# Peptides against a protein of PDB entry 3S8F: the designs that were tried, part 281

Target 1, 157 residues: chain A of PDB entry 3S8F
Amino acid sequence: VLTLFVAVPSLMTAFTVAASLEFAGRLRGGRGLFGWIRALPWDNPAFVAPVLGLLGFIPGGAGGIVNASFTLDYVVHNTAWVPGHFHLQVASLVTLTAMGSLYWLLPNLTGKPISDAQRRLGLAVVWLWFLGMMIMAVGLHWAGLLNVPRRAYIAQV
Target 2, 166 residues: chain B of PDB entry 3S8F
Amino acid sequence: DEHKAHKAILAYEKGWLAFSLAMLFVFIALIAYTLATHTAGVIPAGKLERVDPTTVRQEGPWADPAQAVVQTGPNQYTVYVLAFAFGYQPNPIEVPQGAEIVFKITSPDVIHGFHVEGTNINVEVLPGEVSTVRYTFKRPGEYRIICNQYCGLGHQNMFGTIVVKE

## One batch from the design tools (peptide; made by RFdiffusion4, then SolubleMPNN)

Design b2_p26_7_s4 (from b2_p26_7, 13 letters changed)
Fold by OpenDDE base, seed 3:
Structure b2_p26_7_s4 (fold): chain B 157 residues (1-157), chain C 166 residues (1-166), chain A 26 residues (1-26)
Amino acid sequence: as target 1 above (157 residues)
Amino acid sequence: as target 2 above (166 residues)
Amino acid sequence: GVMLFMLALAATVLAHFLSVYARLLS
């Protein structure tokens, strides 16, 4: 029961990150409830990648709360729900953050900025990665709720 | 300005914290309610039971698959199931339709899964522990048991069958 | 803006919780 209180620091972290993004967007000239979003540097794959990772982490985190719930875990444990969860956590947030970090790090290590073509390619990569991960994750969570077992090649559904 | 923004963020943070706590308390309350009113058929319930995995095949209720299905009352059965590398015993498990079945599941070797398709029966089976699941099959037919916990090279082929007879 | 985001996040958490809870009670 008290395990759910572990979610509090995570939720507060989410608040802090979101607040930081809003603050940054407003500093870049964004106004209103949504203008700050448009003002963020969406042309930079080093920014877009980790942000997309964070977006994927939201439903993943929600699933984490479910997985940590004793009674609810019985329903989802060792079903397709679980791989859906960690693909959002590891293959989305962690991986996209790593990709974003690389897009920043390599230019700094080499001392050469990335070309415009490389930048556009980077954007395409991270957006396609995110899209694919979201499609897969939704499917896996849905399958999990339909009682599709994990680690099995066959299912009744 | 930045100062105003900072003050606003702090105020909202406090509000979010309060809201988050309230939301979590609601979730906890729902979980507590479920625990208080749950049936053994949905959530495995009962006292923790232990068994010696090294002797479970030689003595006790799991030793003879022919004696695995025990009638404990009118329309009530206990089924002693072994999950092992790589299968289930007994196999098939034959039970009557509409009967209350208590599955007592354990393992003599490694951790296995016991996932019955078409049902909410889904437990991990640990050596040395007895998993208890209560369920009533309302529909006759065959229900596949799937191991959903990796248990070795033959994991992918580890299946069982529950036959529900009219 | 951040509060709206957090409300959406909370709604997401609630939706996940309720979806699984519904399965549990079914």
Scores: peptide ipSAE 0.499, ipTM 0.866, DockQ to the pose 0.784
Fold by OpenDDE base, seed 2:
Structure b2_p26_7_s4 (fold): chain B 157 residues (1-157), chain C 166 residues (1-166), chain A 26 residues (1-26)
Amino acid sequence: as target 1 above (157 residues)
Amino acid sequence: as target 2 above (166 residues)
Amino acid sequence: GVMLFMLALAATVLAHFLSVYARLLS
C-alpha cells in the first residue's frame, strides 16, 4: 500500500524536467502560457525524440503506479495492460531517448552535421514512431481493462 | 528575470508537491479501504501457504481430482486445483451457482497462470506455493481458465473449464 | 505552464487509477 510513496521522487522529477523545458523555452523567447512550448527547438530530432519519449512515459509511469499497487495489480497483472505499459517505458522513452541521443552523438563523433534532408527524415521517423506507439499502447491498455490475457491467442472479448 | 523565474518555480514546486502527496494519499486510502472491507472480493494476503511440489501429486488434497471439490459449508466449497504442463485439474471444475468458492491452486512443475475469463480471478501459480482466491459465481455456465504465464511449448493450449451449475 | 502540465500529468495518473479501480469493483 505504501509503495505509492516511491512515486513521489518520480513526480518531482517530472516537475523538474517540465520546469526546465519551460525555462529553456522562455529563454528562447517564448512568452505566455504556451509560448514557451512553441519556442522549443521542435526542428531538431535530437530534442523532439527524447521529449516525445518523456510524453509517452507519462501514461507509462501512471501505469507503473497502478502496477506497483498491490490491489490494482491483481486486476492488470498478466493482461494486455502489462505489454501496453512496458512498450511506453521501453519502446517509447528508452528507444526515443536512444534515437535522440544518436542524432546528437553521431554528428559529434563524425564531425559532420546532419543534412537538412536527414533532419527532416529524422523528425518524420520520430513522430511516426511515437504515434504508432501511442496507438498500440492505448489499444493494449484498453484490452487489458477488458480482461484480455497476456500470452494467449484467444480472449473472452 | 532569472530570479523571478526561480521564485515562481519554487512556488509551483511546493504546490505540485502538496498536490501529489494528497493525490497519492487518496489512492492509498482507497486501496486500504478496499483491503480492509474485503470489497470486490479482495482478500488480504495472509500467511504464505507452502507445499512440496514433488509430492503434491501423490499425497494431500491435490492428489485426487475426484476429491478436489470439498464442501466446507452449506454454500461454501474449497477447490484444490493443480496447474501443470499443460492443463488444469480437476477439469472441468464443477461448482454450484451462488456458492462461495475458495480456490487453492498450486503447481507441481513450473510457474503457471490461472486466469478465469469473465471473472476477476487472475493469479500466478508458483511451485511450492498455494495461491488462494475466493469467488462467488453468480451466473451459471462455463468459465474458461487460461494460462497467462508462459510455461513451455504447450502453453498456448493450456486451458481449463469451470462449470457453474444452476 | 509547468503547473498546467503537472495537472495534466496528475489527471493521467488519476484516470489510470480510476479505470483499474472501477474494473476491480465491477
Scores: peptide ipSAE 0.527, ipTM 0.865, DockQ to the pose 0.789
Fold by OpenDDE base, seed 5:
Structure b2_p26_7_s4 (fold): chain B 157 residues (1-157), chain C 166 residues (1-166), chain A 26 residues (1-26)
Amino acid sequence: as target 1 above (157 residues)
Amino acid sequence: as target 2 above (166 residues)
Amino acid sequence: GVMLFMLALAATVLAHFLSVYARLLS
């Protein structure tokens, strides 16, 4: 139960990031409740990747609260739920953030901007990665709730 | 515009903080409720029961698999289970349908898992500690025990069976 | 806008909690 304390700063961070994105979107001409989203630079993989990572982190973080809960953890511990959670946190947020950082870092290190083709490829990569990770994560979480064990090659369900 | 946004953000931040805290407190309360009602099947104790893993095979209730299932009352049994590299003892575990079963599980060697398919029974078994789980099997048949904690080279083949008799 | 997003986030947390809680009670 004591570990749930960490959830508060994390939730506040989520608010701060989301608020910053809305503010930025509105500065870029976005209006209304959702117009600010469209105004964000979705043509830049260095932006899209970490944002998708953050989106994947939401269900991952939700699972984190569950996993940190003593009684609820009993149900999900060492089931497919756990690797599902890990893939959202590490293979989604961390990896996509790293990918996004790479799309910014390499051009700056080489002194050469990425080509339009490279940009489009980058967008395809990060979106496909996100989609694949979400499919995998949903499947693993679902399997976990169906009591599929972790570290086992067989299951009744 | 910027000033308006700033004012709105501050107001919403306070609201979100309050909501987040309230939500967490509700969850904590629900966790406490589940602990109090023992719905998970785990029997919490003020002090964790301990045993000597070096002697658990030679003496005590885990020593003889033929004596592992103990009737403690009408429709009540205690089953003393060893999880070891690489299997379970006794195997199979035979219990009657509809009886309240208290599993007392420990390990003589390394950490293992005790995951019973078709049930919510799912605990890690630590050497020197006794895991206690209460469960009532409502359906007869065979329930497979799976080790879901890596325990060595034979981990993937570590299975047991609970046979629930009518 | 951000508040609506955060409400969706909160709903996600609640959904996860309830899904596991349902399993616990089953």
Scores: peptide ipSAE 0.487, ipTM 0.852, DockQ to the pose 0.828
Fold by OpenDDE base, seed 4:
Structure b2_p26_7_s4 (fold): chain B 157 residues (1-157), chain C 166 residues (1-166), chain A 26 residues (1-26)
Amino acid sequence: as target 1 above (157 residues)
Amino acid sequence: as target 2 above (166 residues)
Amino acid sequence: GVMLFMLALAATVLAHFLSVYARLLS
């Protein structure tokens, strides 16, 4: 039960990050309720990747609250729900953040800017990765709710 | 205006904090309610029994599969299940339809899973601990037990069967 | 804008909780 209190600072962090993005977007000329989103640098894979990771982290974090709940974990533990959860956390957030970091780090370390072709390819990679991870994660969570066991080649649904 | 923006953000942050705490409280309350009423038939970990995994096969209620199903009352049974590498005993587990079944599950070797298809029965089985699950089978038939915790080379073949008789 | 985002986030958390809770009570 006490573990659930970890959700509070996590939610506050989510607020802070989202607020920072809005503030940044508005500083970049975005106006209105949603205009600040468009004003963010979506042409930069170093920005897009970690943001997409954060978006994937939302359902992942929601699942984290479930997994940390004693009674709810009984239902989802060692089902397909679990790999669905950590693919959002590790294979989405962490991986996309790492990708984004590399898109920034490598040009700085080498002193060579990425080409426009590399930039476009990078954008394609992170978006496709995000899309694939979301599809897989939804499928795994759905399977988990259908009582598909983890680490089994057969299931009755 | 930057000052106005910061002030607004702070106000919203306080509101979000309050909302988050309220939401969390509701979730905790629901979990507490579930635990208090035991609607899922799950025994809390704090009430788990201890057993010596080195002797569980030789003495005690898990030692004889033929005596694993014990009637404890009218339409009430306790089933002492052993999860081992790589299977379950007794196998099959035969219980009557509509009876309240208390599964007492332990392991003599490594951690296993006890996942019963078609039910919410899903526990990890730890050597030295007794997992207790209460369940009533409403429909007759065969229910497959699956190990959903990796336990070795034969993990993928570790299955059991619960036969529910009319 | 951030508040709308957070409301959506909260709704997501609630949806996950309720979906599993429903299974627990089934």
Scores: peptide ipSAE 0.518, ipTM 0.874, DockQ to the pose 0.822

Design b2_p26_8_s1 (from b2_p26_8, 16 letters changed)
Fold by OpenDDE base, seed 1:
Structure b2_p26_8_s1 (fold): chain B 157 residues (1-157), chain C 166 residues (1-166), chain A 26 residues (1-26)
Amino acid sequence: as target 1 above (157 residues)
Amino acid sequence: as target 2 above (166 residues)
Amino acid sequence: DGTLAFMELLRETMLAEFLTVYNLLL
């Protein structure tokens, strides 16, 4: 139970980011409980990518708490659950953040703004990546719960 | 106005931090609930037992596969299993249906996995340590043991069999 | 089928990302 308190700094960080997003959305004219979300710059891949990463990080973080639980780890340890978890953490958040960073960094480094076509392509890339990652992660977690072993080419199911 | 902006930021931050704290308690509650309702399949860790991996093949209860299955009581057995590169011994492991089986698993070489298909038996096997798992096979048949921890070039082919007899 | 679809999506995504980066660097 005490292990769960280790998650406090992580949660605080995550929700601080959420607070920043809310503030930004409201500055952009968003109103109400959810209107600020719509006001965020969803047309910018440099913004969308890391935000999608954060969304993937939410279930991943919850899973991390499970994995850190002594008793619950007996259920999921060395099953497909584990790679499902870290793919949400690394292949979604970290990777998408890296992608998003490039969409910001490269135009600044080259002094050339991205074209509208490049922008649209970038949006497609990050959304497709996110979608694929979510499908894979859900599948891996599901398989893990069915006792599909990690690091094995064969399974009982 | 900078002061107004700062005040607004702080208000949002406080709100989200409060939410964060609330979510923490929700997670704790969910874990508590899970533990309270789903403990039947959880095998608690026993006392740490150590062995010398360099001599475990020559001396002690793991040395002779023919003596690996020991009856310790009525309908109760202890099975001394070695996980090694790249297999298990004894192989097959023969146990009776309905008996309480205590597996004592260790490794003479590197870390291995011990995952028994169709069961909740899933432990890592560390050289120098003894993994203890208690299980009762309710159904006769063959159960495959899978290594789910990378242990070298032959890892993917490292399998064993438990034969449960009537 | 799901695995194949995922792999195809991954390939397409990687290609799209590559092209995007390549065009930005030129």
Scores: peptide ipSAE 0.013, ipTM 0.732, DockQ to the pose 0.018
Fold by OpenDDE base, seed 2:
Structure b2_p26_8_s1 (fold): chain B 157 residues (1-157), chain C 166 residues (1-166), chain A 26 residues (1-26)
Amino acid sequence: as target 1 above (157 residues)
Amino acid sequence: as target 2 above (166 residues)
Amino acid sequence: DGTLAFMELLRETMLAEFLTVYNLLL
């Protein structure tokens, strides 16, 4: 009950952020149902990182509801599903948000903007991190559903 | 115009909130469907039972591994299992094929796991509590028990065996 | 079993939503 109670406000917050992004995209000239997405600053790692983190958080959040469910937890408990969930929550959302925050914070603290080379490298890092995390997370969730145990180096599936 | 911007933001927020609610139910439905159709199902949990972990090795149904398997009825057995650092008792556990087996698992020391490969038996074992799982082995053979809860330096080698006899 | 799990999850979710609305609006 508590986890589900927290899940609702968290989801509301996440989609409020999305609403803010839509507004920002439209202010930047984006039009239509999805045109505002393209208008967002995808060339800025400080923007891309936390957005990708949020995208990873969506399935992670859904998984959190599963993990907190009395009946569904019997299926996923102490399986590879659990590490998959944590990697989406911590290694995706939290980590990518931290990366994005760093890309914003350091230039502001130093008074020096990042170079174009640094920007491009940052984008590559963030996208590759996200891709790797998604592959790993999907694999772990899949393995968990197949009853691969957590904290064991050997399994029969 | 801050007022105009605020009004616009609110409109988007309302739309996204509605969408979020819809997506929440979609995700729940999808996950539930996946679990229902692609997993081994759920083993019903037994009633909460408590024991003294400090005496469980000396007295009671867990004390003698030779008496751990108790026939409780026609084709019905209760197996009293200890999970300890670092193994299971009895080992092997011998049960008949097709019999209804009630496992009563507890720990004398720390938290362990009890995961039986090839089955949906997967529970944590807490000192002071008895984990109860019911299962019927349809196929004869050997089933490995794995500890999936870190319990110390020997965790990775903590295995047991269930032997299902024809 | 899956249907039961689904129904229980829905119940828990609905309860959580109700409590959230209640706490935020009342």
Scores: peptide ipSAE 0.019, ipTM 0.702, DockQ to the pose 0.033
Fold by OpenDDE base, seed 3:
Structure b2_p26_8_s1 (fold): chain B 157 residues (1-157), chain C 166 residues (1-166), chain A 26 residues (1-26)
Amino acid sequence: as target 1 above (157 residues)
Amino acid sequence: as target 2 above (166 residues)
Amino acid sequence: DGTLAFMELLRETMLAEFLTVYNLLL
């Protein structure tokens, strides 16, 4: 009986993705402990979007462990904490990955590359999305810890 | 070349795994901090109890709201609460300040929530099951019960009140 | 209570991390 053993495959996947990013960054000329990050293609919204999704997924994953814990879930269950978790997992990782996929897919399907203006707009969209999502998620998690109920229009705080 | 690439990737994976172990202590510390600062705490769960939702309104301890509050000791009460579409009974629930209250909550229809503001009482109520929550109200006044589980068209207006008397 | 919850989480988290490392480092 290992409840958190379910997290092992997810951790393996996450660290493999991170390793792949480091490898890619180093292939692009990045050096040192953090230089590989700067070397990644941050000018491409098809890349930036899913990476930002991954960044949002990190705290969401930690929250997943909390939510999966029988004793800790009692504290957060059906509070604003839960939708906060969802917005990190679905509205950040999944949505941004879909957005990134779209930025890659449409040009390839149509055979028409995106313009520079479209590229810049895409970057603005994904960064603003990420920023807004992080603000909302922090607020929801904070509210959840203050026992703000989920699925209610009224709260004690 | 393929072998070199494979070794490089493996090295990075090992590095990130080592990093994850280092971060373990950070995450545990954060969780500990959260638990220490959270005032709601954990209410110990009772044994699983079953009830027939089709007859709970007609017979048994939930059938009469006027008899829902049962004194079981000098400073102990059991309150039999029904959560239904769309409200609670009894409503209000009247209990003494400082008494140990055992709430026995069930539903005759669908799943509801039982969230009492200002307390750590927050449970789902399933038809056919009895939710047991023990709590002692230290402060007199009114405590609002909120349904935090979607239960239908009237969900947003499903409220109850606990009145704690001196 | 919170202490027991913490200890349970600590135990299972550490075990999960151990198993992950063990699996990937072999």
Scores: peptide ipSAE 0.011, ipTM 0.726, DockQ to the pose 0.034
Fold by OpenDDE base, seed 5:
Structure b2_p26_8_s1 (fold): chain B 157 residues (1-157), chain C 166 residues (1-166), chain A 26 residues (1-26)
Amino acid sequence: as target 1 above (157 residues)
Amino acid sequence: as target 2 above (166 residues)
Amino acid sequence: DGTLAFMELLRETMLAEFLTVYNLLL
């Protein structure tokens, strides 16, 4: 009940953010169904990080609904699926948002803009993190569906 | 300009909210589909049954491992299993191939897991509550029971075995 | 069957993630 209750506001928030992004992209000259996405500031790690976090959160949120279902949870409960879900939620959305916040916060705290080299490095770090998280999350979800147990060092498969 | 922007934002928000609601229904449908396709072979449906964890080892159907496997019908058995720190009782559990097995699992101490490899049997075992799982083993052999809920220092070594005989 | 390969991949992935965080924070 609690999970489903928070799922609705979370979805509303996510789609509100998406709406804001679409509007911003269109203001930046993006046109068409997907052109607004390209128009977003993908050269800024402070922007890219939380957006990637949101992208990871989408399947994670869906997984949350799965985990909250009595019938579906029977399949995935205490399997590697659960850590996969956690990493999408915490290590993807939360962590990437925190990372993005640093790229915004540090320049403001120091009063100095980040260098181009720092910006490029930041982008590389954020994308690498996202890629790694997706690989791990997909692997954990896959293993979970194969009934690999959580909190066990061995598995039949 | 701010007012125009605000109005435009609201229009996009309405569209995305509608999309959100649609996706919610899609997810519900996917859940239903997954349930229908992946729950085959295990019926977790059981009545809430309670037991006193402080006496379950001394009296009742879990007290004697030698009497843990009870034939309830021509091809039907009930197995009374204790999950404890750190193992399972009885161990091994011996059942015939092709028989319908009803596992009645409880714990005398702390919460444990009961995960049978090669099957979809995977339940948490709570002291004071009896977990009921129904399963039919189609293939003979040994099936390992794994504790997948942290239960203490010996958790990682807590294993059992189900032996399915031809 | 695929656990060993998966665990190895997971370990490598975790290491990469750690290094990524390290480079970001330090």
Scores: peptide ipSAE 0.024, ipTM 0.710, DockQ to the pose 0.022; fails the geometry check

